# Peptides against a protein of PDB entry 5OK6: the designs that were tried, part 54

Target 1, 215 residues: chain A of PDB entry 5OK6
Amino acid sequence: ELPGLDSQWRQIENGESGRERPLRAGESWFLVEKHWYKQWEAYVQGGDQDSSTFPGCINNATLFQDEINWRLKEGLVEGEDYVLLPAAAWHYLVSWYGLEHGQPPIERKVIELPNIQKVEVYPVELLLVRHNDLGKSHTVQFSHTDSIGLVLRTARERFLVEPQEDTRLWAKNSEGSLDRLYDTHITVLDAALETGQLIIMETRKKDGTWPSAQL

## One batch from the design tools (peptide; aimed at target 1 E175)

Design b2_p27_2_s3 (made by RFdiffusion4, then SolubleMPNN; from b2_p27_2, 10 letters changed)
Fold by OpenDDE base, seed 5:
Formats: structure tokens, C-alpha cells, sequence
Structure b2_p27_2_s3 (fold): chain B 215 residues (1-215), chain A 27 residues (1-27)
């Protein structure tokens, strides 16, 4: 049974635990398609539970680029295309109305940037390859706040690199040249890495030389 | 593979540029 309409509104829209709550780094937030959310607002504000304004199941279909990988469309704007809800509020709405069959939740994390917290709606998708086999790639998602060291560790894990093998990263830049990622302590944001960017893991040879230095 | 050769060339050119920049900072 659905809670009372006023109780639904207070549970979802409150400034302490609902939509208006402060962002906290590491917390999960969820996207809700704007038209569905506005239909829900109209329903709960109307005061009639039997109203024709009943929103039905949550349906985020218009936010997805495809229903295979469930990638978001590019250029979605908060307040225009979607609203953000904290995990508790999202789970309430899903429990009350359901989610469209087979559709995954759109979960995102709050990240800490130098001057602001924000929900990272678009994490960076990097294309990881080895210097000696460009035909085998791994697409991996990273936060802008993740270190280059994490990218390197992730590449080593995906390619099953042994702990004793020494490795380093290169990024293909917009000019088509390579930049070596020397500092592993900087972030993906600081390195200006972008979605779809090619990241090359170079493995040191057994003789102690680098493949790049032997040409 | 031509693609691998080009990648290796780009890596070498990047290491050369870095060495030139390091030499210019020492002068």
C-alpha cells in the first residue's frame, strides 16, 4: 500500500534526507527522469490517491543512449532531463511505484573536487591497451578523482601483469601524439584524461630496458 | 604491425622531447 500523499512528499523532498539534502563524498545518488518526477510531484500535490495523475513505474528510458550497455545520453542536464535523489529517497520511490522491467537504476557517486562536491554523472571511460597488443582493449570507468596510480593498477590487473613486472602509462592526446603519465599521484582530472581516450601500458623488458627507449 | 610501429615511434618521440626539455631546464 502506498503511503499517504503528504508523507510521500515529505519523505522525498525534505532537506535532511531527501532530494534537498547536502551532498557527501562517496555517497550514492540516483537519476530519475524529469517528466516522471514531475508527474509524481503533481500526483502527491493533488491530494487524490485515485487521481488520473498517478505516475506509474519509474521509467528512465529517455536518459539511456542504448538498452544494451545502459549508457547515458551525452549532454543531460540536472533539473532539465533528470533529478538527483539520495539512495534512501530512490529506494522509497522504487518500493512504492516500481522500476520499469529490466531497466537498471542509474547510480552515481558524489565526488570531492577542489572547491565543490558534485554527483559525478559522467565518469571517465578509458580505453586501456598494452604497448605490444593494441588489438586487445579493456574499457574501464574511472572517477575524475581517481589517481593515475589506480589507472595503472587497474590496467595491470586487467592484463594479468605479474607483480615483479614494471609498467608505466602513456596517454594519446588530442594532437595524436603520446604523453607519458610520469606522476602517478595526480588525478584523472589533473591529467586531463577524457572518455574514449587511449591509455597505453608499457611493460619493462627483462633486460631492464623500456620498449620506447630501444627504437 | 604498422600500428604498433607507429605507437613505438610516438613513444620514442615523446621520450626525446622530455629529454630535450630536461636539458633546457639545466642550462
Amino acid sequence: as target 1 above (215 residues)
Amino acid sequence: SPALEELRRQMEEAEERRREEEEEEEE
Scores: peptide ipSAE 0.304, ipTM 0.799, DockQ to the pose 0.156
OpenDDE base, seeds 1, 2, 3, 4: peptide ipSAE 0.074, 0.037, 0.026, 0.048; ipTM 0.567, 0.570, 0.515, 0.540; seed 4 fails the geometry check

Design b2_p27_2_s4 (made by RFdiffusion4, then SolubleMPNN; from b2_p27_2, 10 letters changed)
Fold by OpenDDE base, seed 2:
Structure b2_p27_2_s4 (fold): chain B 215 residues (1-215), chain A 27 residues (1-27)
Amino acid sequence: as target 1 above (215 residues)
Amino acid sequence: SASLEKLREEMEAAEEKRREEEEELLE
């Protein structure tokens, strides 16, 4: 059952628990398409529940690039294309209006950067490959705050590398050359890794030599 | 180093081949 219009407005726009509340690292926030949200605002501010301004179910279709992988379009801007809501506010709207059939929620995490918290709308998608099988890529999402050490561990897990095997990473740069990721303690952000970037895992040979040293 | 350049060339060839295979799958 839909609550009263004033109750809806207070629940979603409440500065302590609603849209304008402070961000906290690790919390989930959700994207809502801007046109739908503006129609909802007009409906609840109009004061008439029988109004033709009823927003219908939440539909984020315009935010997606495709309906197969449900990837976001590139270049979406907060306040122009979408609104961010905390999990509680999102779940209220979904319970009141529903979500378009088959469409997934657009959940994102708050991350802590050196000077600010933000919702990470675009995590980094890296293409992980092995040095000896460059044609088999695994696309994996990472936070900008994840360490290169986590990227390396994830690559080892995906390629079923044995614990006793030594591995190291290379990144293909914009000039097409290979940069060695020496420091595993820096973040994906500090390493300036970008979505679609190829990351090569090199495995040390049993003779103790590296494949890249013999080329 | 000459070793990194050779690895680069092998990578560029593998990416080109992947792109050709993806284009053939979309046609």
Scores: peptide ipSAE 0.026, ipTM 0.551, DockQ to the pose 0.075
OpenDDE base, seeds 1, 3, 4, 5: peptide ipSAE 0.024, 0.024, 0.027, 0.021; ipTM 0.546, 0.518, 0.515, 0.505; seeds 1, 4 fail the geometry check

Design b2_p27_3 (made by RFdiffusion4)
Pose (drawn by RFdiffusion4):
Structure b2_p27_3 (pose): chain A 215 residues (1-215), chain P 27 residues (1-27)
Amino acid sequence: as target 1 above (215 residues)
Amino acid sequence: SEGEALREAIAAAPVVEPSTNPSILDP
């Protein structure tokens, strides 16, 4: 059952429960298509529960590139294309109005940057492959603030690399050559990695030589 | 050779493309 209009407003807009909730690293926020949010706002501010301004189910279809991979469209602007809600507010809105059937929520996380916190709407999507098959990829979203060491550990896990196998990473650049990702302590941002980039994990041979010594 | 086959595989693989996403360091 729907809460009253003022109750919905308080839950979604105010304090710890709503849009005014402070940004804390690691917390989840969700994207809501702006038109739908504005329609909900007009409805809850209108004083009439029976109004035709009732927004209906949340439908974020215009925010997705397609329904094959459900990727968020690039180039979206907060306040123009979408509004961010904390996880609780999103949960409440979905429980009240529903979410379009078959459509995934768009969940993003708050990250810490030198002097600010922000929701990372566009993390870096990396294609992780082993050197022996550059077409067999695990596509994984990493934060700009994740370390290269995390990228390596993730690649190892995704490919079930055994503990005794030694592995290291390369990145294929826009010129089609390889840059060695030497330092595992720096971040994806420091390494200037971009979405869609191919990250190659090579495995050391049993004799101690590396496949890349052949390049 | 092993090296030549690997260079050919790297050359045939796709490369990164530009993006319309804003800079993460933007306020």

Design b2_p27_3_s1 (made by RFdiffusion4, then SolubleMPNN; from b2_p27_3, 11 letters changed)
Fold by OpenDDE base, seed 3:
Structure b2_p27_3_s1 (fold): chain B 215 residues (1-215), chain A 27 residues (1-27)
Amino acid sequence: as target 1 above (215 residues)
Amino acid sequence: SEGAELAAAIAAAPVPQPTLNPDVLAP
């Protein structure tokens, strides 16, 4: 059963726990398609539960570029295409109205940037390869706040690199050259890594030499 | 050679794509 309209409004729009609550790093937030949310606002503000303004089930179809991988369209803008809700508010709306059949929730994490918290709507997708096997790539998502060290560890795990093997990363830049990722403590953002960028894991040879020394 | 393999990797690697939503990263 749906709560009273005033109760719905207070629960979702409450400045302390609702849509306007402060962002906290690591928390999950959810995208809601803007038109649906505006329809819901009109419904609950109208004061009549039998109103023709009933929003129906949450439908985020217009936010997706595909219904196979459920990837978001590029260039979506908060406040224009979608609103962000904290997990509690999202779950309330889903429980009250439902989510369109087959659609997954669009869950995203709050990240800590140098001067602000933001919901990271678009994580970075990197193409991980080994220097000696370009035919075997792994696409892996990373936060902009993830360290290069995490990228390296992830690459090692995906390629089943043994702990005793020494590895390092190179990024192919827009000019087609390789930039060595020397500092593993900087973030993906600091390294200016972008979606679709090739990251090459170089493995040190048994003789102690690096393959790249022969370039 | 191992160096030749890396060189081939450089040549075959795709160009990085722009961030999908740069505003998410802006202060």
Scores: peptide ipSAE 0.074, ipTM 0.710, DockQ to the pose 0.663
OpenDDE base, seeds 1, 2, 4, 5: peptide ipSAE 0.016, 0.030, 0.060, 0.067; ipTM 0.414, 0.657, 0.681, 0.692

Design b2_p27_3_s2 (made by RFdiffusion4, then SolubleMPNN; from b2_p27_3, 7 letters changed)
Fold by OpenDDE base, seed 5:
Structure b2_p27_3_s2 (fold): chain B 215 residues (1-215), chain A 27 residues (1-27)
Amino acid sequence: as target 1 above (215 residues)
Amino acid sequence: SEGEALAAAIAAAPVPQPTKNPSILAP
């Protein structure tokens, strides 16, 4: 049974636990398609539970570019294409209205940026390769707040690099050259890494020389 | 050589294009 319309409004739209509450790093938020949300707002504000304005089940289909990997469309904008709800509010709406059959929730994390918290709707998707075999790539998602050290560890793991092997990263820049990622303590954001960017893992030779020293 | 492989990687690697996604730093 749906709760009263006023109760729904208060539960979802409040500034303490609802849509307007402060962001906290590490928390999960969920995307809701904007037209559905507006329809819900109109329904609960109308005061008639039997109204033709009933929003039906949550359907985020228009936010997805594919129904295989459930990737978001590029260029979606908060307030235009979707709204963000904290986990509790999302779960209430799903419990009341349901979610479209087979459609996954669009869960995203709050990240801590310099002087601001944001829901990271678009993690950075990097193309990881080895310097000597470009044909074997791994696409991996990272947070903007993840360290270059994590990118390096992830690359080592994906390519099954042995612990005794020394490795370092290079990023392909917009000029078509490679920039070495020297500091592994900086973030993906600090390194200005972008989605689709090629990251080359260089492995040190057994003779102790680097392949790049021969360029 | 492995150096040549890296050079080839540099040459073959796509140039990053501006993302169609909103900047994480955008308000």
Scores: peptide ipSAE 0.075, ipTM 0.730, DockQ to the pose 0.673
OpenDDE base, seeds 1, 2, 3, 4: peptide ipSAE 0.016, 0.054, 0.054, 0.059; ipTM 0.441, 0.727, 0.699, 0.717

Design b2_p27_3_s3 (made by RFdiffusion4, then SolubleMPNN; from b2_p27_3, 7 letters changed)
Fold by OpenDDE base, seed 3:
Structure b2_p27_3_s3 (fold): chain B 215 residues (1-215), chain A 27 residues (1-27)
Amino acid sequence: as target 1 above (215 residues)
Amino acid sequence: SEGEELAAAIAAAPVPQPSSNPSILAP
């Protein structure tokens, strides 16, 4: 059974636990399609539960570019295309109205940037390859706040690199050259890595030489 | 050689395209 309309409004829009609550790093927030959310607002503000303004189940279909990988469309804008809700508010709405059948929730994390906390709607998708096997690429998502060290560890894990093997990363830049990611303590953001960027993991030879020394 | 393989990999790899996603630093 749905709660009373005023109770729904207070629960979702409550400044302490609702939509307007402060962001906290590491918390999960969820995207809700803007038109659905506006319809819900109109419904709960109308004061009639039997109103024709009933929003139905949450349907984020317009936010997805595909229904296979459930990737978001590029260029979505908060307040225009979607609203962000904290996990508690999202779970309330899903429990009350349901989510469209087969559609996954759009969960995102709050990240800490130098001067602001933000929900990271678009993590960086990097194309990881080995220097000697381009045919075995792995697309992996990283936060802008993840370190290059994490990217390297993730690449090693995906390619089953043994602990004793020494590896390093190169990024292919827009000029078609390689930039060595030598500082593993900087973030993906600091390294200016972008979605779709090729990251090459170079493995040191048994003779102690690097393949790139022959370039 | 491993260097030739890396060079071939560099040459064959796509050039990264600017993302149409809004900047994470954008308000």
Scores: peptide ipSAE 0.104, ipTM 0.753, DockQ to the pose 0.766
OpenDDE base, seeds 1, 2, 4, 5: peptide ipSAE 0.018, 0.027, 0.025, 0.021; ipTM 0.429, 0.694, 0.681, 0.429; seed 1 fails the geometry check

Design b2_p27_3_s4 (made by RFdiffusion4, then SolubleMPNN; from b2_p27_3, 7 letters changed)
Fold by OpenDDE base, seed 3:
Structure b2_p27_3_s4 (fold): chain B 215 residues (1-215), chain A 27 residues (1-27)
Amino acid sequence: as target 1 above (215 residues)
Amino acid sequence: SEGEALRAAIAAAPVPQPTKNPDILAP
């Protein structure tokens, strides 16, 4: 059942709890396709519940590059392609209008950047490999705010590295060479790691030497 | 050798691309 149009507007656009509410790190926000949202705005602002401006169910189809993995298109821009809603507002809209059949919600997390909170629409998907076995890769998603230490720990876990084994990370750079990720306390963002980037976990040899010393 | 494997990894790895959403990631 649809609430009154004014009530809908207040619930979704309210600066305290709606679209304009402050971002808080760790919270879930949802993407809504811009055109649909604008239609909804026009509908509720029009004051006629029976108007031809009824937006129908939420349809984010244009935001997806595929309907298999439901990956977002690259280069989407907030305010142009989509709007961001806090979880409460999103769930209201879904309850009122529904979501297109088969489409998953586009849920993203608020992250804390040095000077601002933002919804991380595009987390970084890294390709993790061992230095001696490129055939065994693990694609893992990380936040830009995750530490290199977390990437290393994740790599160790995925490759079942024993606690006593010493490991370090290399990233293939845009020049096609490897950069050592020396500081494990910096973030993925600080290290400028990008989706699809190869991250090589090097394991120290039993003799105490590093494989990379042979380069 | 382990060094050869690492060199092979360098050669085979994709080149990273710039971020596609700088506005979201920019302070």
Scores: peptide ipSAE 0.167, ipTM 0.783, DockQ to the pose 0.665
OpenDDE base, seeds 1, 2, 4, 5: peptide ipSAE 0.103, 0.156, 0.099, 0.167; ipTM 0.743, 0.763, 0.738, 0.768; seed 1 fails the geometry check

Design b2_p27_4 (made by RFdiffusion4)
Pose (drawn by RFdiffusion4):
Structure b2_p27_4 (pose): chain A 215 residues (1-215), chain P 27 residues (1-27)
Amino acid sequence: as target 1 above (215 residues)
Amino acid sequence: DLATRRAEIRAWNEENAARLAEINAEP
């Protein structure tokens, strides 16, 4: 059952429960298409529960590239295309109004940057492959703040690399050549990795030689 | 089975992160 209009307003907009919740690293926030949010706002501020301004179910269809991979469209601007809600507010709104059938939520995380916290709406999507098959990829979203070491550990897990196997990473650049990702302590941002980039994990041979020595 | 294997590899990788970093830093 729907809460009253003022109750909905307090839950979504205020304090720890709503949009005013402080940004804390690691917390989840969700994207809501702006038109739907504005319609909900007009409804809860209008004083009439029976109003035709009732927004209906949340539908973020215009925010997605397609329904095959459900990727968020690039180039979206907060306050213009979408509004961010903390996880609790999103949960409440979905429980009250529903979410379009078959559509996934758009969940993003708060990250720490040198002097600020922000929701990372566009993490870096990397295609992780082993050197022997450059077309067999695991597509994984990493934060700009994740280390290259995390990228390596993730690639190893995704490909079920055994503990005794030695592995290292390369990145294929826009010129079609390879840049070695030497330092596991730096971040994806420091390494200037971009969404859609192919990351190649090579495995050392049993004799100790590396496949890349052949290049 | 595969989920357990991935959990074990993830735990091992985290414990041997320094070793993996040394390997990745080789010329």

Design b2_p27_4_s1 (made by RFdiffusion4, then SolubleMPNN; from b2_p27_4, 9 letters changed)
Fold by OpenDDE base, seed 4:
Structure b2_p27_4_s1 (fold): chain B 215 residues (1-215), chain A 27 residues (1-27)
Amino acid sequence: as target 1 above (215 residues)
Amino acid sequence: SLEKRRQEIRRWNEENFERLAEIQALP
């Protein structure tokens, strides 16, 4: 059952728990296509529950690249293409109006950056490969706040690297050259790693030398 | 199983993260 229009407005736009409430690290927020949200605003502000401005079900179709992987389009901008709602507000809207059949919710996490909390709309997808088999990649998603150490451990896990095998990471840069990732304590953000970037795991040879030394 | 092996590796990696960091930092 739909609440009263004023109640809807207060619930979604409430300063304590609504759209404009402070971000908290680790919380889930959801993207809502801007045109739908504006239509909803017009509807609830109009004061007529039977108005022709009824927004219908939430439809985020225009935010997706495709309906297979449900990947977001690149370059979407908050306030222009979508609005962000905290989980509670999102769930209220879905319960009231529904979500377009087959569409997954667009859930994102709040991350803590040095000077700001931010909803991470675009986590980093890295292509992990071994130095001796560049054709076999594992695509793994990381937060910008994840450490390079986590990337290394993830690579070792994905490639089933045994404890006795020593490894180190390289990142292929925009110029096509390889940069060593020396410091495992810095973040993906600090290392300026980007989606689609190739991360090469090098394994030390039995003789104690690194394959890259021969390149 | 593959999953069990992966879990064991994951555990070892987490327990030995400092060593892994040192190796990666080598010149």
Scores: peptide ipSAE 0.516, ipTM 0.946, DockQ to the pose 0.918
OpenDDE base, seeds 1, 2, 3, 5: peptide ipSAE 0.460, 0.470, 0.483, 0.478; ipTM 0.933, 0.935, 0.937, 0.936

Design b2_p27_4_s2 (made by RFdiffusion4, then SolubleMPNN; from b2_p27_4, 9 letters changed)
Fold by OpenDDE base, seed 4:
Structure b2_p27_4_s2 (fold): chain B 215 residues (1-215), chain A 27 residues (1-27)
Amino acid sequence: as target 1 above (215 residues)
Amino acid sequence: MLEERRREIRAWNEENFERLAAIQALP
C-alpha cells in the first residue's frame, strides 16, 4: 500500500536514506529516469492521491541504449537525465510503484576518489585478451578505483591461468602501440585505462622468455 | 565444475599476489 504523499516525499527526499544523504564509499545507489522522478515529485506535492499525475511504474527505458544487455546510454548527466537515490529510497519507490516489467535496476557503487566520493555511473569496461589470441576478448567491468593488480588477477581468473604460468599485462594505447602495466598498485584511473581498451595478458614461454621479446 | 575451478584459481591468485605483482613489475 502506498504511504501518504507527504510521507513519501519526506522518506525519499529528506529521510535518513533520502536523495540528499551523504555518499558513502561502497554503498549502492540507483538511477531513476528524470522525467519519471519529476512526475513523482509533482504527484506527491499535489496532495491528491487520485490525481492524474500518478507516475505509474518506474520506467528507465530512455536511459538504456539497448534492452538486451541493458547498457546505459553514453553521456547521461545527473540531474538532467536521471537522479540518484540511495538503495533504501530506491527500494521504497519500487515497493510503492513498481519497476517496469523486464527492466533491471540500474545499480551503481559509490567510489572514493582522492578528494571526492562519487557514484560511479560508468565503470570501465576493458577487453581482456591473450597475447596469442587477440581475437577472443573477455569484456570485464572495473571501477576506476580498482588496482591494476585486480585487473591482473581478474585476467588470470577469466583465462583460467594455472599457477605455474607467469603472466604480465599490456595496454594497447590510442596510438596502437602497447604499454606495459608495470605497477600493480596504481588504479585503473591512474593508468588512464578507458572503456573499450584492449588489455593484453602475455604468458611467459616454457623457456622462460616472453613472447613480446620477439616482436 | 568450471566455476569451482575459477574459485580455486581466484584463491591462489589472491594468496600469491605478491609474486604476481613482482613478475608484472619486471622488465
Scores: peptide ipSAE 0.477, ipTM 0.933, DockQ to the pose 0.916
OpenDDE base, seeds 1, 2, 3, 5: peptide ipSAE 0.458, 0.445, 0.461, 0.456; ipTM 0.928, 0.922, 0.929, 0.927

Design b2_p27_4_s3 (made by RFdiffusion4, then SolubleMPNN; from b2_p27_4, 10 letters changed)
Fold by OpenDDE base, seed 4:
Structure b2_p27_4_s3 (fold): chain B 215 residues (1-215), chain A 27 residues (1-27)
Amino acid sequence: as target 1 above (215 residues)
Amino acid sequence: SLERRRAEIRAWNEAHAEELAAIQALP
């Protein structure tokens, strides 16, 4: 059911679940393509429910680089390419107008950075490999706020590392050299890890030595 | 079975997070 135009505007823009509400860490927010949103704004502000400005179904197609993996285009900018809505507002719009058939919602989480909350539109995708098989990789998504410890644990899981095996991580830098990720308590952000970066999991040898020590 | 094994590893990793961190920090 489509509510009155004024009610829609108040609910999405000025309500407790409105677009301008404060960000809270851990909350889900959703991207809405800017053109659609502006058309919606024009529609609800126009005062004519039968207006030709009816926005139709939410369509975020232009935000995706492909319709197979539904990956976002790189370099999208809030306020230019999309707007962010809290979950409640998003769900209202979807219930009122629908979402384009087959198109997934673009859900993102609010993360807590030093002295700021933001919606993490682009989490870090790391390429995880083992030191002895660099050709076999697993792409895993992490938040910038995730610890290196979590990356390590995730790598151990993905590679089915046995509990008795000791592992550590290296990051391949832009120069092609390896940086040891010593501190597992720092974040992905603190370690300056980037999407597409190769993360090498080194497994300790049975003799107690590390493969890298023999290089 | 594979998924179960992964779940077991996850559970172990969670329970031993500090130990794993310590191992990572070793020279």
Scores: peptide ipSAE 0.026, ipTM 0.404, DockQ to the pose 0.913
OpenDDE base, seeds 1, 2, 3, 5: peptide ipSAE 0.022, 0.016, 0.022, 0.031; ipTM 0.418, 0.436, 0.443, 0.288; seed 5 fails the geometry check

Design b2_p27_4_s4 (made by RFdiffusion4, then SolubleMPNN; from b2_p27_4, 9 letters changed)
Fold by OpenDDE base, seed 4:
Structure b2_p27_4_s4 (fold): chain B 215 residues (1-215), chain A 27 residues (1-27)
Amino acid sequence: as target 1 above (215 residues)
Amino acid sequence: SLEKRREEIRRWNEENFERLAEIQALP
């Protein structure tokens, strides 16, 4: 059952738990296509439940690149293409109006950056490969706040690297050259790693030398 | 199983993260 229009407005726009409430690291927020949200605002502010301004079900179709992987389009901008709602507000709207059939919710996490909390709309997708088999990649998603150490451990896990095998990571840069990732304590953000970037895991040879030394 | 093996590797990697960091930092 739909609440009263004023109640809807207060619930979603409430300063304590609504759209403008402070971000908290680790919390889930959801994207809502801007045009739908504006239509909803007009509807609830109009004061007539039977108004022709009824927004219908939430439809985020325009935010997706495709309906297979449900990947977001690149370059979407908050306040222009979408609005962000905390989980509670999102769930209220979905319960009231529904979500377009087959569409997944667009859930994102709040991350803690040095000077700001931010909803990470675009986590980094890295292509992990072995130095001796560049054609076989594992695509793995990381937060900008994840450490290079986590990337290394993830690569070792994905390639089933045994404990006795020593490994190190390289990142292919925009110029096509390889940069070593020496410091595992810095973040993906600090290392300026980007979606689609190739991360090469090098394995030490039995003789103790690194394959890259021969390149 | 593959899953069991992967989990064992994951655990080892987590327990030995400092060693892994040192190796990666080598010149």
Scores: peptide ipSAE 0.517, ipTM 0.945, DockQ to the pose 0.919
OpenDDE base, seeds 1, 2, 3, 5: peptide ipSAE 0.460, 0.463, 0.488, 0.477; ipTM 0.932, 0.931, 0.937, 0.935

Design b2_p27_5 (made by RFdiffusion4)
Pose (drawn by RFdiffusion4):
Structure b2_p27_5 (pose): chain A 215 residues (1-215), chain P 27 residues (1-27)
Amino acid sequence: as target 1 above (215 residues)
Amino acid sequence: STEEAERAEEKERMAEVTDEDLEEWAE
């Protein structure tokens, strides 16, 4: 059952429960298409529960590239294309109005940058492959603030690399050559990795030689 | 340093890697 209009307003807009919730690293926020949010706002501020301004179910279809991979469209601007809600507010809105059938929520996380916290709406999507098959990829989203060491550990897990196997990483650049990702302590941002980039994990041979020595 | 020099040389060598080299290497 829907809460009253003022109750909905307080839950979604205010304090710890709503849009005014402070940004804390690691917390989840969700994207809501702006037109739907404005319609909900007009409804809850209008004083009439029976109004035709009732927004209906949340539908973020215009924010997605397609329904095959459900990727968020690039180039979206907060306040123009979408509004961010903390996880609790999103949960409440979905429980009140529903979410379009078959459509996934768009969940993003707060990250820490040198002097600010922000929701990372566009993390870096990396294609992780082993050197022996450059077409067999695990597509994984990493934060700009994740370390290269995390990228390596993730690639190892995704490919079920055994503990005794030694592995290291390369990145294929826009010129089609390879840049060695030497330092596992630096971040994806420091390494200047971009979405859609191919990250190649090579495995050391049993004799101690590396496949890349052949290049 | 010696390590920086070695890495620079390797970077120059890898800049010469083509798509064909990579296809052959992946085999």

Design b2_p27_5_s1 (made by RFdiffusion4, then SolubleMPNN; from b2_p27_5, 12 letters changed)
Fold by OpenDDE base, seed 1:
Structure b2_p27_5_s1 (fold): chain B 215 residues (1-215), chain A 27 residues (1-27)
Amino acid sequence: as target 1 above (215 residues)
Amino acid sequence: SAAEAARAAEAERLSRVTDEDLAEASK
């Protein structure tokens, strides 16, 4: 059931729980296509529930570059292409108007950068591979604030590495050489890892030697 | 006004992480 228009406006735009609420690290926010949101604003501000300005279901189609992996288009800008809503506000709008059939919600996380909270619209996509099978990559998303340790744990899990096996990471740099990720406590951001970058997990041999040390 | 500046600052906080944000955070 759709609430009254004034109630909808207050619920979604309320500074305490709505679009203008403070960002908190780890919370989920959702993207809404800007034209749909403007149509909704016009509808609820018009004061007539039977108005021809009814926005219909949420449709974020224009934000996606593909309908297979549901990747966002590059270069989208907040306030121009989309608006950001906290989870509660998003779920209200979806419950009231629905979401276009087959489209996933565009969920993003608030991250803590030095002295600022931001919604991470474009997390880092890394290509994880094993040193002995470079032809099988797994694309995994990471926050810029995730540790290299988390990348390593994720790689170990994805490749079903046993707990007793010792592993380490290499990053392929822009020059095509391999850089060791020695410090697992630094972040993806600190390590300057980028989307599309190849990350190689090396597994220690049973004889105690590293594959790379024999080169 | 101070109120306008505060609203503008909050609006900026609600934006995506930009390349400029990442560059500043990596210093």
Scores: peptide ipSAE 0.109, ipTM 0.679, DockQ to the pose 0.016
OpenDDE base, seeds 2, 3, 4, 5: peptide ipSAE 0.040, 0.074, 0.097, 0.068; ipTM 0.588, 0.647, 0.652, 0.658; seed 3 fails the geometry check

